# Designs tried in a protein design run: peptides against a protein of PDB entry 4BOS. Part 67

Target 1, 163 residues: chain A of PDB entry 4BOS
Amino acid sequence: PVLTRTVVPADNSCLFTSVYYVVEGGVLNPACAPEMRRLIAQIVASDPDFYSEAILGKTNQEYCDWIKRDDTWGGAIEISILSKFYQCEICVVDTQTVRIDRFGEDAGYTKRVLLIYDGIHYDPLQRNFPDPDTPPLTIFSSNDDIVLVQALELADEARRRRQ
Target 2, 163 residues: chain A of PDB entry 4BOS as posed
Amino acid sequence: PVLTRTVVPADNSALFTSVYYVVEGGVLNPACAPEMRRLIAQIVASDPDFYSEAILGKTNQEYCDWIKRDDTWGGAIEISILSKFYQCEICVVDTQTVRIDRFGEDAGYTKRVLLIYDGIHYDPLQRNFPDPDTPPLTIFSSNDDIVLVQALELADEARRRRQ

## One batch from the design tools (peptide; made by RFdiffusion4, then SolubleMPNN)

Design b1_p17_8_s2 (from b1_p17_8, 7 letters changed)
Fold by OpenDDE base, seed 3:
Structure b1_p17_8_s2 (fold): chain B 163 residues (1-163), chain A 17 residues (1-17)
Amino acid sequence: as target 1 above (163 residues)
Amino acid sequence: SATTLRDERFAEIIALS
């Protein structure tokens, strides 16, 4: 089994496309972004006490309007929200630092998905199997630490290629 | 399915909205 990267379009919605890909078991759908943005907005709007201005950096309504724009970038807060919504760890390996940022790691989730980040762009990761009839895996056990090692290896290789 | 997490959770948010 080999962990590989699926390159998604380098648009403002690469995070949402990447998350959609991994939580849907490897479905590439760049058109999913508006729905994913609305999902985030609906979650935020549903709990204005928790998603306060202190957390969002803007009012609840302002954030909801902002995140639904097609030119705004998703980041850590959106990853955290999506981790909580899908009840899974979202592990982001950074190719610049060769480190993994784990979202939802303390929530006790049994599943994890992986993204790779280069400082401006997100891509999803998947495990390919030798059997061509076995589809790639995007949802892993939270106990599968081998996949994290493989993600670090991918990041390290990516960093070396930029040198 | 085992590989799809969205459909299982998305319905909950739709119901709340």
Scores: peptide ipSAE 0.033, ipTM 0.675, DockQ to the pose 0.033
Fold by OpenDDE base, seed 1:
Structure b1_p17_8_s2 (fold): chain B 163 residues (1-163), chain A 17 residues (1-17)
Amino acid sequence: as target 1 above (163 residues)
Amino acid sequence: SATTLRDERFAEIIALS
């Protein structure tokens, strides 16, 4: 398919690198994680009533300190926060289940970005074009269901290669 | 930019900081 995967470094910050990639239109910056972590921490700290211990699994302050560490992994909570911040759907296709988890799908966002997840590692997805002078697309319309089908196809192929 | 979401929202990072 036209949708392709860009492999980012398999470090503790692959989620942040992947999100940065897609929201920046295809910029690979493995050094973006500290700022991304700080962004999340600032958002969480700014609304302690919403980001309670019940949601975070730890106190607001403990979470902020935790997420700013360079060796902690991002997950669903961070994706949800980033979806809200960037005001876009973040769609994660899982290669283990061949399903898409949609974050922000009920928020009315007009844009979506896509990640691929294997249970441990996140990578960004992009649409390549035949014209080499046309840069890949990483930001899609939230009405573009074709890209979701392509993501599922990509994940299914990945699973078949593992089996 | 039409190809970036980060730049559109970056100002909020500064506001929260």
Scores: peptide ipSAE 0.033, ipTM 0.677, DockQ to the pose 0.032
Fold by OpenDDE base, seed 4:
Structure b1_p17_8_s2 (fold): chain B 163 residues (1-163), chain A 17 residues (1-17)
Amino acid sequence: as target 1 above (163 residues)
Amino acid sequence: SATTLRDERFAEIIALS
């Protein structure tokens, strides 16, 4: 089995498209962003005590209005929220540093999904199998350390290609 | 299922609404 990346559109919603892809088992839907943005806004609005200005960097209401815009980018805050929502680790391998940022790592989730990040753009990762009739896997066991090694290898290769 | 985390979570929210 080989870990590969699926390139999603380089629009303002690449994070949401990538997360949607992996949590849906490999479904590419670039039109998913408005719903994903609204989902995040709904979660944030539902708990203003937890999602405070200290966490959001802006008021709860300002953040909700901001994240629902079509031209705003998702980042670490949104990944953290989505990790909690889907109850899975979201592991982001960074091609600039060849390191993995693990969101939800201390929550005890049994599942993990993987994204690759180059500093501005997110793409989803998937495991392909030798049998062409076996669909790719996007949801892994949180005990699967091999997939993390493979993600680091993929990121290292990507870094070498850019240098 | 193991490949439909989004659907599972949305179903849960709908059920709790």
Scores: peptide ipSAE 0.034, ipTM 0.672, DockQ to the pose 0.031
Fold by OpenDDE base, seed 5:
Structure b1_p17_8_s2 (fold): chain B 163 residues (1-163), chain A 17 residues (1-17)
Amino acid sequence: as target 1 above (163 residues)
Amino acid sequence: SATTLRDERFAEIIALS
């Protein structure tokens, strides 16, 4: 079994496309972003005390209008919200630092998904199997630390290729 | 087929609404 990267379009919605891919078991849908943006806006709007201006960097209403635009980029705030919504860890391996940021790690989720990030672009990760009849895996046990090691190796190799 | 995380969570949210 080998952990591999699926390259999604380099548009402003790569985070949403990548998350959709892994939580759907490997379905690439570049048109998923508008609904995911609206979902995030709805969650943020529903809890203005938690999602304060200090957290959002703008007022709750301004953020909701902003995230629903098709040309704004998602980041850590959106990942945290999606982790909570899908009740899973979202692990992001960074190719620049060769580190993994684990979102939702303290929530006690039993499942995790993995993304790879290069500083501006997100892609989803999947585990491929030698048996062609076994489909790639995108949803892992939160106890599967081997996949995290494989993600670090993948990121390190990506970094070395750029050097 | 196995249920995806998206389907599971959306079903739960709809049920709570």
Scores: peptide ipSAE 0.034, ipTM 0.649, DockQ to the pose 0.030

Design b1_p17_8_s3 (from b1_p17_8, 8 letters changed)
Fold by OpenDDE base, seed 4:
Structure b1_p17_8_s3 (fold): chain B 163 residues (1-163), chain A 17 residues (1-17)
Amino acid sequence: as target 1 above (163 residues)
Amino acid sequence: SATTLREEHFEEMIKLS
């Protein structure tokens, strides 16, 4: 089994496309962003006490309007929200630093998904199997630390290619 | 195939829609 990267479109919604891909078991749907943005906005709007201006950097209402725009970029706040919603760890390997940021790592989730990030663009990661009849895996056990090592290897290779 | 995470949380999604 080999961990591989699926390149999604380099648009303003690459994070949402990537998350959709991994939580759906490997379905590439570049049109998923509006629904994903609305999902985040609804979650934020439902708990203004938790999702305060201190956390959001703007008022709850302003954030909801902002995230639903088709030209705004998702980041750490959105990943944290999606981790909570899907009840899984979202592990993001950074190709610039070759480090993994783990969102939801202290929540006790049994599942994890992986993204690769270059400082601007997000892509999803999947495990491919030698047997062509076995579909790729995008949802891993939170105990599967091998996949994290493989993600670091991919990031390191990506970094070398940029040099 | 295993249930996807999105499918597992479909009920929560429709509540927020």
Scores: peptide ipSAE 0.029, ipTM 0.663, DockQ to the pose 0.031
Fold by OpenDDE base, seed 5:
Structure b1_p17_8_s3 (fold): chain B 163 residues (1-163), chain A 17 residues (1-17)
Amino acid sequence: as target 1 above (163 residues)
Amino acid sequence: SATTLREEHFEEMIKLS
């Protein structure tokens, strides 16, 4: 089995497209962003005490209006929210540092998904199998440390190739 | 086939969106 990267469009919604891809088991849907943005805004609006201005960098209402725009970027805040919502670890391997940031690692989730990040763009990761009849895997056990090693190797190779 | 994470939370997502 080999861990591979699926390149999604380099638009302002690459994070949402990538998350959608992995949680759906490998479905590419660039039109998923508006719905996911609305979901995040609703979650943030529901808990203004937790999602404070200190966390958001803007007022709760300002953030909700901002994230629902079609041209704003998703990042760590959105990943954390989506991790909690889908009840899974979201592991992001960074090609610039060759490090993995784990979101939700302390929540006791049994599942994890993986993204690759180059400092600007997010892409989803999947495990391909030698058997062509076996579909790629995007949802892994949180005990699968091999996939994390493979993600680091993939990121290191991307760094060396300046990809 | 195994249920996807999105399918598992679809009803919740529709409610919140």
Scores: peptide ipSAE 0.030, ipTM 0.666, DockQ to the pose 0.031
Fold by OpenDDE base, seed 3:
Structure b1_p17_8_s3 (fold): chain B 163 residues (1-163), chain A 17 residues (1-17)
Amino acid sequence: as target 1 above (163 residues)
Amino acid sequence: SATTLREEHFEEMIKLS
């Protein structure tokens, strides 16, 4: 099995598209962003004590309005929220540093999904199998360290190709 | 199970929306 990258549109919603892809088992839906943005906004709005201005960098209401815009980029805050919501680790391998940032790693989740990040753009990762009739896997065991090694290898190759 | 993570949390998503 080989870990591969699925290139999603290079728009301001690539994070949401990528997360949607992996949590849905490999479904590319570039139109998923509005719904996911709303989901995040609702979660944030539901707990203003936790999602404080100190964490958000803006008031709770301002953040909710901001994240629901179709031209704002998701980042670490949104990944953390989505990790908690889907109750899985979201592992982001960075092609610039060849490092993996693990969101939700201390929560005891049994599942993990993987994204690849090049400094501005997120793409989802999937495991392909030799059998062409076996669909790719996007949801892994949180104990699957092999997939993390493969992600690092993929990122290293991307770095060498400057992509 | 073939259930995706999004499907598993669909009910919560609808509740919050």
Scores: peptide ipSAE 0.031, ipTM 0.665, DockQ to the pose 0.031
Fold by OpenDDE base, seed 1:
Structure b1_p17_8_s3 (fold): chain B 163 residues (1-163), chain A 17 residues (1-17)
Amino acid sequence: as target 1 above (163 residues)
Amino acid sequence: SATTLREEHFEEMIKLS
C-alpha cells in the first residue's frame, strides 16, 4: 500500500475540501466549504472566552464573519478547531519543510487523518491498496506511525521535484 | 460500510450549521 495525494481544486476552500475528503473516507465535495465554514464559525461563537482575540487575531465576531466569506483561507486555527470537532488528529505534512504538524496530538484521539500542504494549498492524503476492490483509506489509527513516515517521504519527493 | 468521522459527528454538525 502506498500513500497518495488527491489533488483538490486550488480555490480558497482547499483546506475545508481536504478535511471533508479525509473525514468522509475519501469523498470529494468541492461544495462542502460553506457548511464547513459555518461549522467553524458556530464553534468559535459558542466559546468566546476560549476563542479570544488573542487566539484569533481579531474579535470573535469579526472572525466568524470573516471565516464565513467564500474567499478567505483557512489555516492552523481552523485545523485545530476541526480536529477538536471531529475528535481526530489532523496531521499536516509540509512540502516546504518536510515536517509534520500534528494537530490534536495531545488529546488522546484514536484516529488521525493526513493532509499535505505546500505553503498555500492543502490536499488530502489517502492510502491506496493493490487490490482495486479495496477502497482507499483516509482514516488511520493514531498509532500508525508508518503512515507518517510515508507522508514525509511523499513530502520529500515533492520538495525534490520543486528543486 | 464503516462509519466516517463526519458521520459520527453529523448530528452535532447539523445543530451547529
Scores: peptide ipSAE 0.031, ipTM 0.670, DockQ to the pose 0.031

Design b1_p17_8_s4 (from b1_p17_8, 6 letters changed)
Fold by OpenDDE base, seed 2:
Parts: structure tokens; C-alpha cells; sequence
Structure b1_p17_8_s4 (fold): chain B 163 residues (1-163), chain A 17 residues (1-17)
């Protein structure tokens, strides 16, 4: 089994496309962003006490309007929200630093998904199996630390090759 | 990038909460 990268479009919604891909078991849907943006806005709007201006860097309403735009980028705030919504760890391996940021790591989730990030672009990661009849895996056990090692190796190679 | 500054802000706020 090998951990591989699926390149998604380099548009403003690569984070959403990547998250959708991994949480849906490997479904590439570049058109998923508008609905996912709305989902995030709904979650944020539902809890203005937690999603405060201090957390968002803007008012709750301003954030909701901002994230629903088709030209705004997602980041750590959105990853954290999506981690909570999907009840899974979202692990982001950075090709620039060769380190993993784990979102939801202390929440007790039993599942994790992986993204690769180069400083501007997100892509999803998947495990491919030698048996062509076995579909790729995108949802891993939170106890599967081997996949994290493989993600680091993949990121290191990407860094060395400037990919 | 714009998201970098926002990400840093979020990380700081989470760490302080």
C-alpha cells in the first residue's frame, strides 16, 4: 500500500474540494465548494458565542458573508470546523516544513483523513492498494500512525522535488 | 497569503482559550 496525492484544481476552493474528497471516500467533486461554504457559514452562525470575533478576526456575520464568497480561501478555521462536523481528525502535512498539523487530535475521534499543503494549495491524500479491485482508502484509523509517517515521507519528497 | 495571517490568528486564539 502506498500513500498518494490526488491533484485537485488550483482554484480558490482547493481546501473544500480536498476535504470533500477524503471524507466522501475518494469522490472528486470540484463543484462541492459552494455548499461546503454554506455549511461552514451555517455552523458559525449557529454559535456566535464560540465563533466570536476574537476567533474569526471579524464579526460572526462578516465571516459568514466572507466564507460564502466564491473567491475566498479556506484555512485553519475552516479545517477545524470541518473536523468537528465530520467527527474526524484532519491531518495536514506541510511540504515546506515537513510537519503535520493535526486538527481534532484531542477530541477522541476514531478516524482521520489527510491533506497535503504547500503553502498555497491543498490536495487530498489516499492509500492505494496493489489489488486493482480494492478501492483507495481515504479514511484511516486514528491509531494508524504509519500513514502519518508515509505522509511525512511524501511531503519530504515533494519538498525536494519542488512539487 | 491572506489565509496565512488568518490561520496564525486562529492558532493563537485557540492556544489562549
Amino acid sequence: as target 1 above (163 residues)
Amino acid sequence: SATTLRDEHFAEMIAKS
Scores: peptide ipSAE 0.019, ipTM 0.574, DockQ to the pose 0.226
Fold by OpenDDE base, seed 4:
Structure b1_p17_8_s4 (fold): chain B 163 residues (1-163), chain A 17 residues (1-17)
Amino acid sequence: as target 1 above (163 residues)
Amino acid sequence: SATTLRDEHFAEMIAKS
């Protein structure tokens, strides 16, 4: 089996498209962003004590209005929220540093999904199988360390291609 | 970018919590 990258549109919603892809088992839906943005805003609005201005960098209400705009980018805050919502570890391999940032690693989730990040753009990762009739896998065991090694290899190759 | 700055701020706050 080989870990591969699915390139999603380079629009302002690549994070949401990528997360949707992996948590839905490999469904590419670039139109998913508005509802995911609203979901995040709802979660943030529901707990102003936890999602404080110190965490958000702006007031709770300002963040909610901001994230619902179709031209704003998601990042670490949104990944953390989505990890909690979907109850899975979200692992982001960075092609600039060839390191993996793990979100939700201390929560005890049994599942993990993987994204690849180049500093501005997110894409989803999937495991392909030799049998063409076997669908790619996007949801892995949180104990699957092999997939993390493969993600690092993929990121290292991506870095070499750009240098 | 604004996203990068926000991500850095978030990481800092998480580290302090």
Scores: peptide ipSAE 0.019, ipTM 0.569, DockQ to the pose 0.223
Fold by OpenDDE base, seed 3:
Structure b1_p17_8_s4 (fold): chain B 163 residues (1-163), chain A 17 residues (1-17)
Amino acid sequence: as target 1 above (163 residues)
Amino acid sequence: SATTLRDEHFAEMIAKS
């Protein structure tokens, strides 16, 4: 089995496209972004006490309007929200630092998904199998540490290619 | 379905807030 990267469009919604891809078992749907943005906005709007201006950097309403725009980038806040919503760890390997940020790691989730990040762009990761009839896997056990090692290897190779 | 599961998760999220 080999961990590989699926390149999604380099638009402002690459995070949402990537998350949708991995949580849906490998479905590439760039048109998912508006729905994903609205989902996040609805979750944020539903809990203004938790999602305060201190956390969002803007008022709850301003954030909801902002995240629903088609030209705003998702980040750590959105990943955290999506981790909670889908009840899984979201692990982001950074090709610049060759380190993994784990979102939801303390929540006790049994599943994890993986993204690769180059500083401006997110892509999803998947495990391919030797059997061509076996579809790639995007949802892993939270106990599968091998996939994290493989993600680091991919990131390290990506970094070397940029040199 | 995926939509049903998402709806269920959303309902739970709203209930917790």
Scores: peptide ipSAE 0.024, ipTM 0.624, DockQ to the pose 0.035
Fold by OpenDDE base, seed 1:
Structure b1_p17_8_s4 (fold): chain B 163 residues (1-163), chain A 17 residues (1-17)
Amino acid sequence: as target 1 above (163 residues)
Amino acid sequence: SATTLRDEHFAEMIAKS
């Protein structure tokens, strides 16, 4: 298939590594997490009215301290924040359900990026080209629905392999 | 997983807001 998965390290920061990969056009940087965690913390701290304890599950300050730890996991809250920050739709295909969770879909963004999620681990998705000199594409048009179909196919195949 | 549980909590809170 044209859409492929790049396996990033299975560490506590796989979400951040994966997002960094796709938004930077295919740069694998496992060391990106500390700064991305700090970015999220800064965004959360800047808007305590929106990022309330009800949303965060802890106080604003407690969340900021928590997310900056190197052993805490990112999830939907962080994806939503990163979608807003990078001004792009983040689509996460789930291999357990073979469904796509779309973050930022109603924000009017013109770009989308894709991750694959197995319930624990995040990996980035990319479109490969036959020409070896053409680098993989990680940033898609928000109108490119065929990439979503390809993501679902990829997730379905992954599920079949483990069944 | 811990991430999944947190995601579920977030989804619930977003639905209420």
Scores: peptide ipSAE 0.018, ipTM 0.573, DockQ to the pose 0.246

## One batch from the design tools (peptide; made by RFdiffusion4, then SolubleMPNN)

Design b1_p18_1_s1 (from b1_p18_1, 9 letters changed)
Fold by OpenDDE base, seed 4:
Structure b1_p18_1_s1 (fold): chain B 163 residues (1-163), chain A 18 residues (1-18)
Amino acid sequence: as target 1 above (163 residues)
Amino acid sequence: MKPVFSSVSYEEQLKAVL
């Protein structure tokens, strides 16, 4: 079994497309972004005490309007919110630093999903199996640390290819 | 280029994650 990258469109919504891909078991749907943006806005709007200006860097309402635009990029805040919503750990491996940022690590989730990030683009990761009849896996046990090692190896290879 | 912590300041985004 090997960990591989599925390239999604660079349309300003690659984070949402990538998250959707992994949490839905490998479904590529670039059209998912508007609804995911609305979902995040709804969650933020529902708890202005927690999602304060100090957290968002702007007022609650301003953030909600901003994230629903089709040309704004998601980041750590959005990943954190999606981790909580889907009740899974979201691990992002960075090809520039070959480091993994783990979101939801201390929440006690039993599942984890993986994204690869190069500083301007997110893609989803999946595990492929030698048996062609076995579909790729995108949702892993939070105890599966092998997949994290494989993600680092994949990121390191990607970094070497850029050199 | 947008880092993982680029929506707001690094510190503010870290607070949101934790």
Scores: peptide ipSAE 0.029, ipTM 0.663, DockQ to the pose 0.300; fails the geometry check
Fold by OpenDDE base, seed 2:
Structure b1_p18_1_s1 (fold): chain B 163 residues (1-163), chain A 18 residues (1-18)
Amino acid sequence: as target 1 above (163 residues)
Amino acid sequence: MKPVFSSVSYEEQLKAVL
C-alpha cells in the first residue's frame, strides 16, 4: 500500500474540499465549501463563550461573517472545529518543515485522517492498494503510526523536488 | 506568535506578499 496525494483545486477553499474528501472516504466535491463554511460558522455562533475574540482574533459575529466568504482560507481554527465535529484526529503534514501537526490528538478519537500542506495549499492524502478492486483508504486507525511515517516520507520527497 | 496554519483571506495574503 502506498500513501498518495489527490490534488484539489486552488480556489481558496482547498482546506474544506480536502477535509470533506477524507472524511467522506474519498469523495472529491469542490462544491462542498459553502456548506462547510456555514457549518463552521454555525458551530462558532452556537458557543460565543468558548469561541471568544481571544481565540478567533475577531468577534464571534465578525468571524462567522468572515469564514462564510468564498475567498477566505481555512487554517488551524477551522481544522480544530472540524476535528471535533467529525470526531476524528486530523493530521497535517507540512512539506516546508517535514513535520506533522496533529489536531484532536488528546480527544481519544479512534480514527485519523491526513492532509498535506505546502504553506498556501491543502490536499488530501489516501492509501492506495495494489488490488484495483480495493478502494483507496482515507480514514485510518489513530493507532496507525505507519501512515504518519509514510506522510513524512511523502512530504520529504515533495520538499526535495522543490529544492 | 501565530498558529502553525493560520486563517487568512486571499486579499490579505496578497497584501503580505506584495
Scores: peptide ipSAE 0.027, ipTM 0.595, DockQ to the pose 0.060
Fold by OpenDDE base, seed 3:
Structure b1_p18_1_s1 (fold): chain B 163 residues (1-163), chain A 18 residues (1-18)
Amino acid sequence: as target 1 above (163 residues)
Amino acid sequence: MKPVFSSVSYEEQLKAVL
């Protein structure tokens, strides 16, 4: 079994497309972004005490309007929200630093999904099996640390290609 | 120390990278 990336469109919604891909078991749908943005806005709007200006960097309403734009990029806030919503750990491996940042790692989720990030673009990761009839896996056990090692290896290779 | 992730516009992201 090997970990591979599926290249999603290089648009400002690649984070949402990538998350959707992994949590839906490998469904590539670049058109998912508007709905996912609305979902995030809805969650944020529903809890203004938690999602305060201190957390958002702007008022709750301003954030909701902003994230629903088609040209804004998500970050830690959005990943954290999606982790909570989908009840899974979201692990992001960075090809520039060869580091993995975990979101939801302390929540006790049983599921883990992985993204690869190069500083300006997110792609989803999947495990491919030797048996061609076995579909790729995008949702892993939160106890599967082997997949994290494979993600680091994949990121390191990507970094070397740019050097 | 964890890296800082932020939400920004596409244009702002490009300006930061370039």
Scores: peptide ipSAE 0.024, ipTM 0.586, DockQ to the pose 0.061
Fold by OpenDDE base, seed 1:
Structure b1_p18_1_s1 (fold): chain B 163 residues (1-163), chain A 18 residues (1-18)
Amino acid sequence: as target 1 above (163 residues)
Amino acid sequence: MKPVFSSVSYEEQLKAVL
């Protein structure tokens, strides 16, 4: 089995498309972003005490309006929210630094999903199997450290390609 | 830990993940 990258559209919603892909078991749906954005806004709006201006960099209401735009970018805050919502660890491997940022690692989730990030774009990662009848895997055990090693290898290769 | 690109500031990203 090999970990591979599925390239999603380089629109302003690649994070949401990528997360949707991995948490849904490998479903590519570039049209999922509006609903994903609304989901995040709804969660943020539901807890203005936690999602404060100190965290959001703007008022709760302003953030909700901002994130629902089709041209605004998600990041660590949105990943954290989605990790909590889907009850899974979201691991982001960075091709610039060859490091993995783990979101939700202390929550006790049994599942993890992986994204690859190059500084401006997110793509989902999946494990492909030699047997064509075995579908790719996007949801891994939170104890599967091999997939993290493979993600680092992908990131390292990507970095070498740019150097 | 380097925060991923976000709609919020670098410092605020750190607050969100820690």
Scores: peptide ipSAE 0.029, ipTM 0.654, DockQ to the pose 0.180

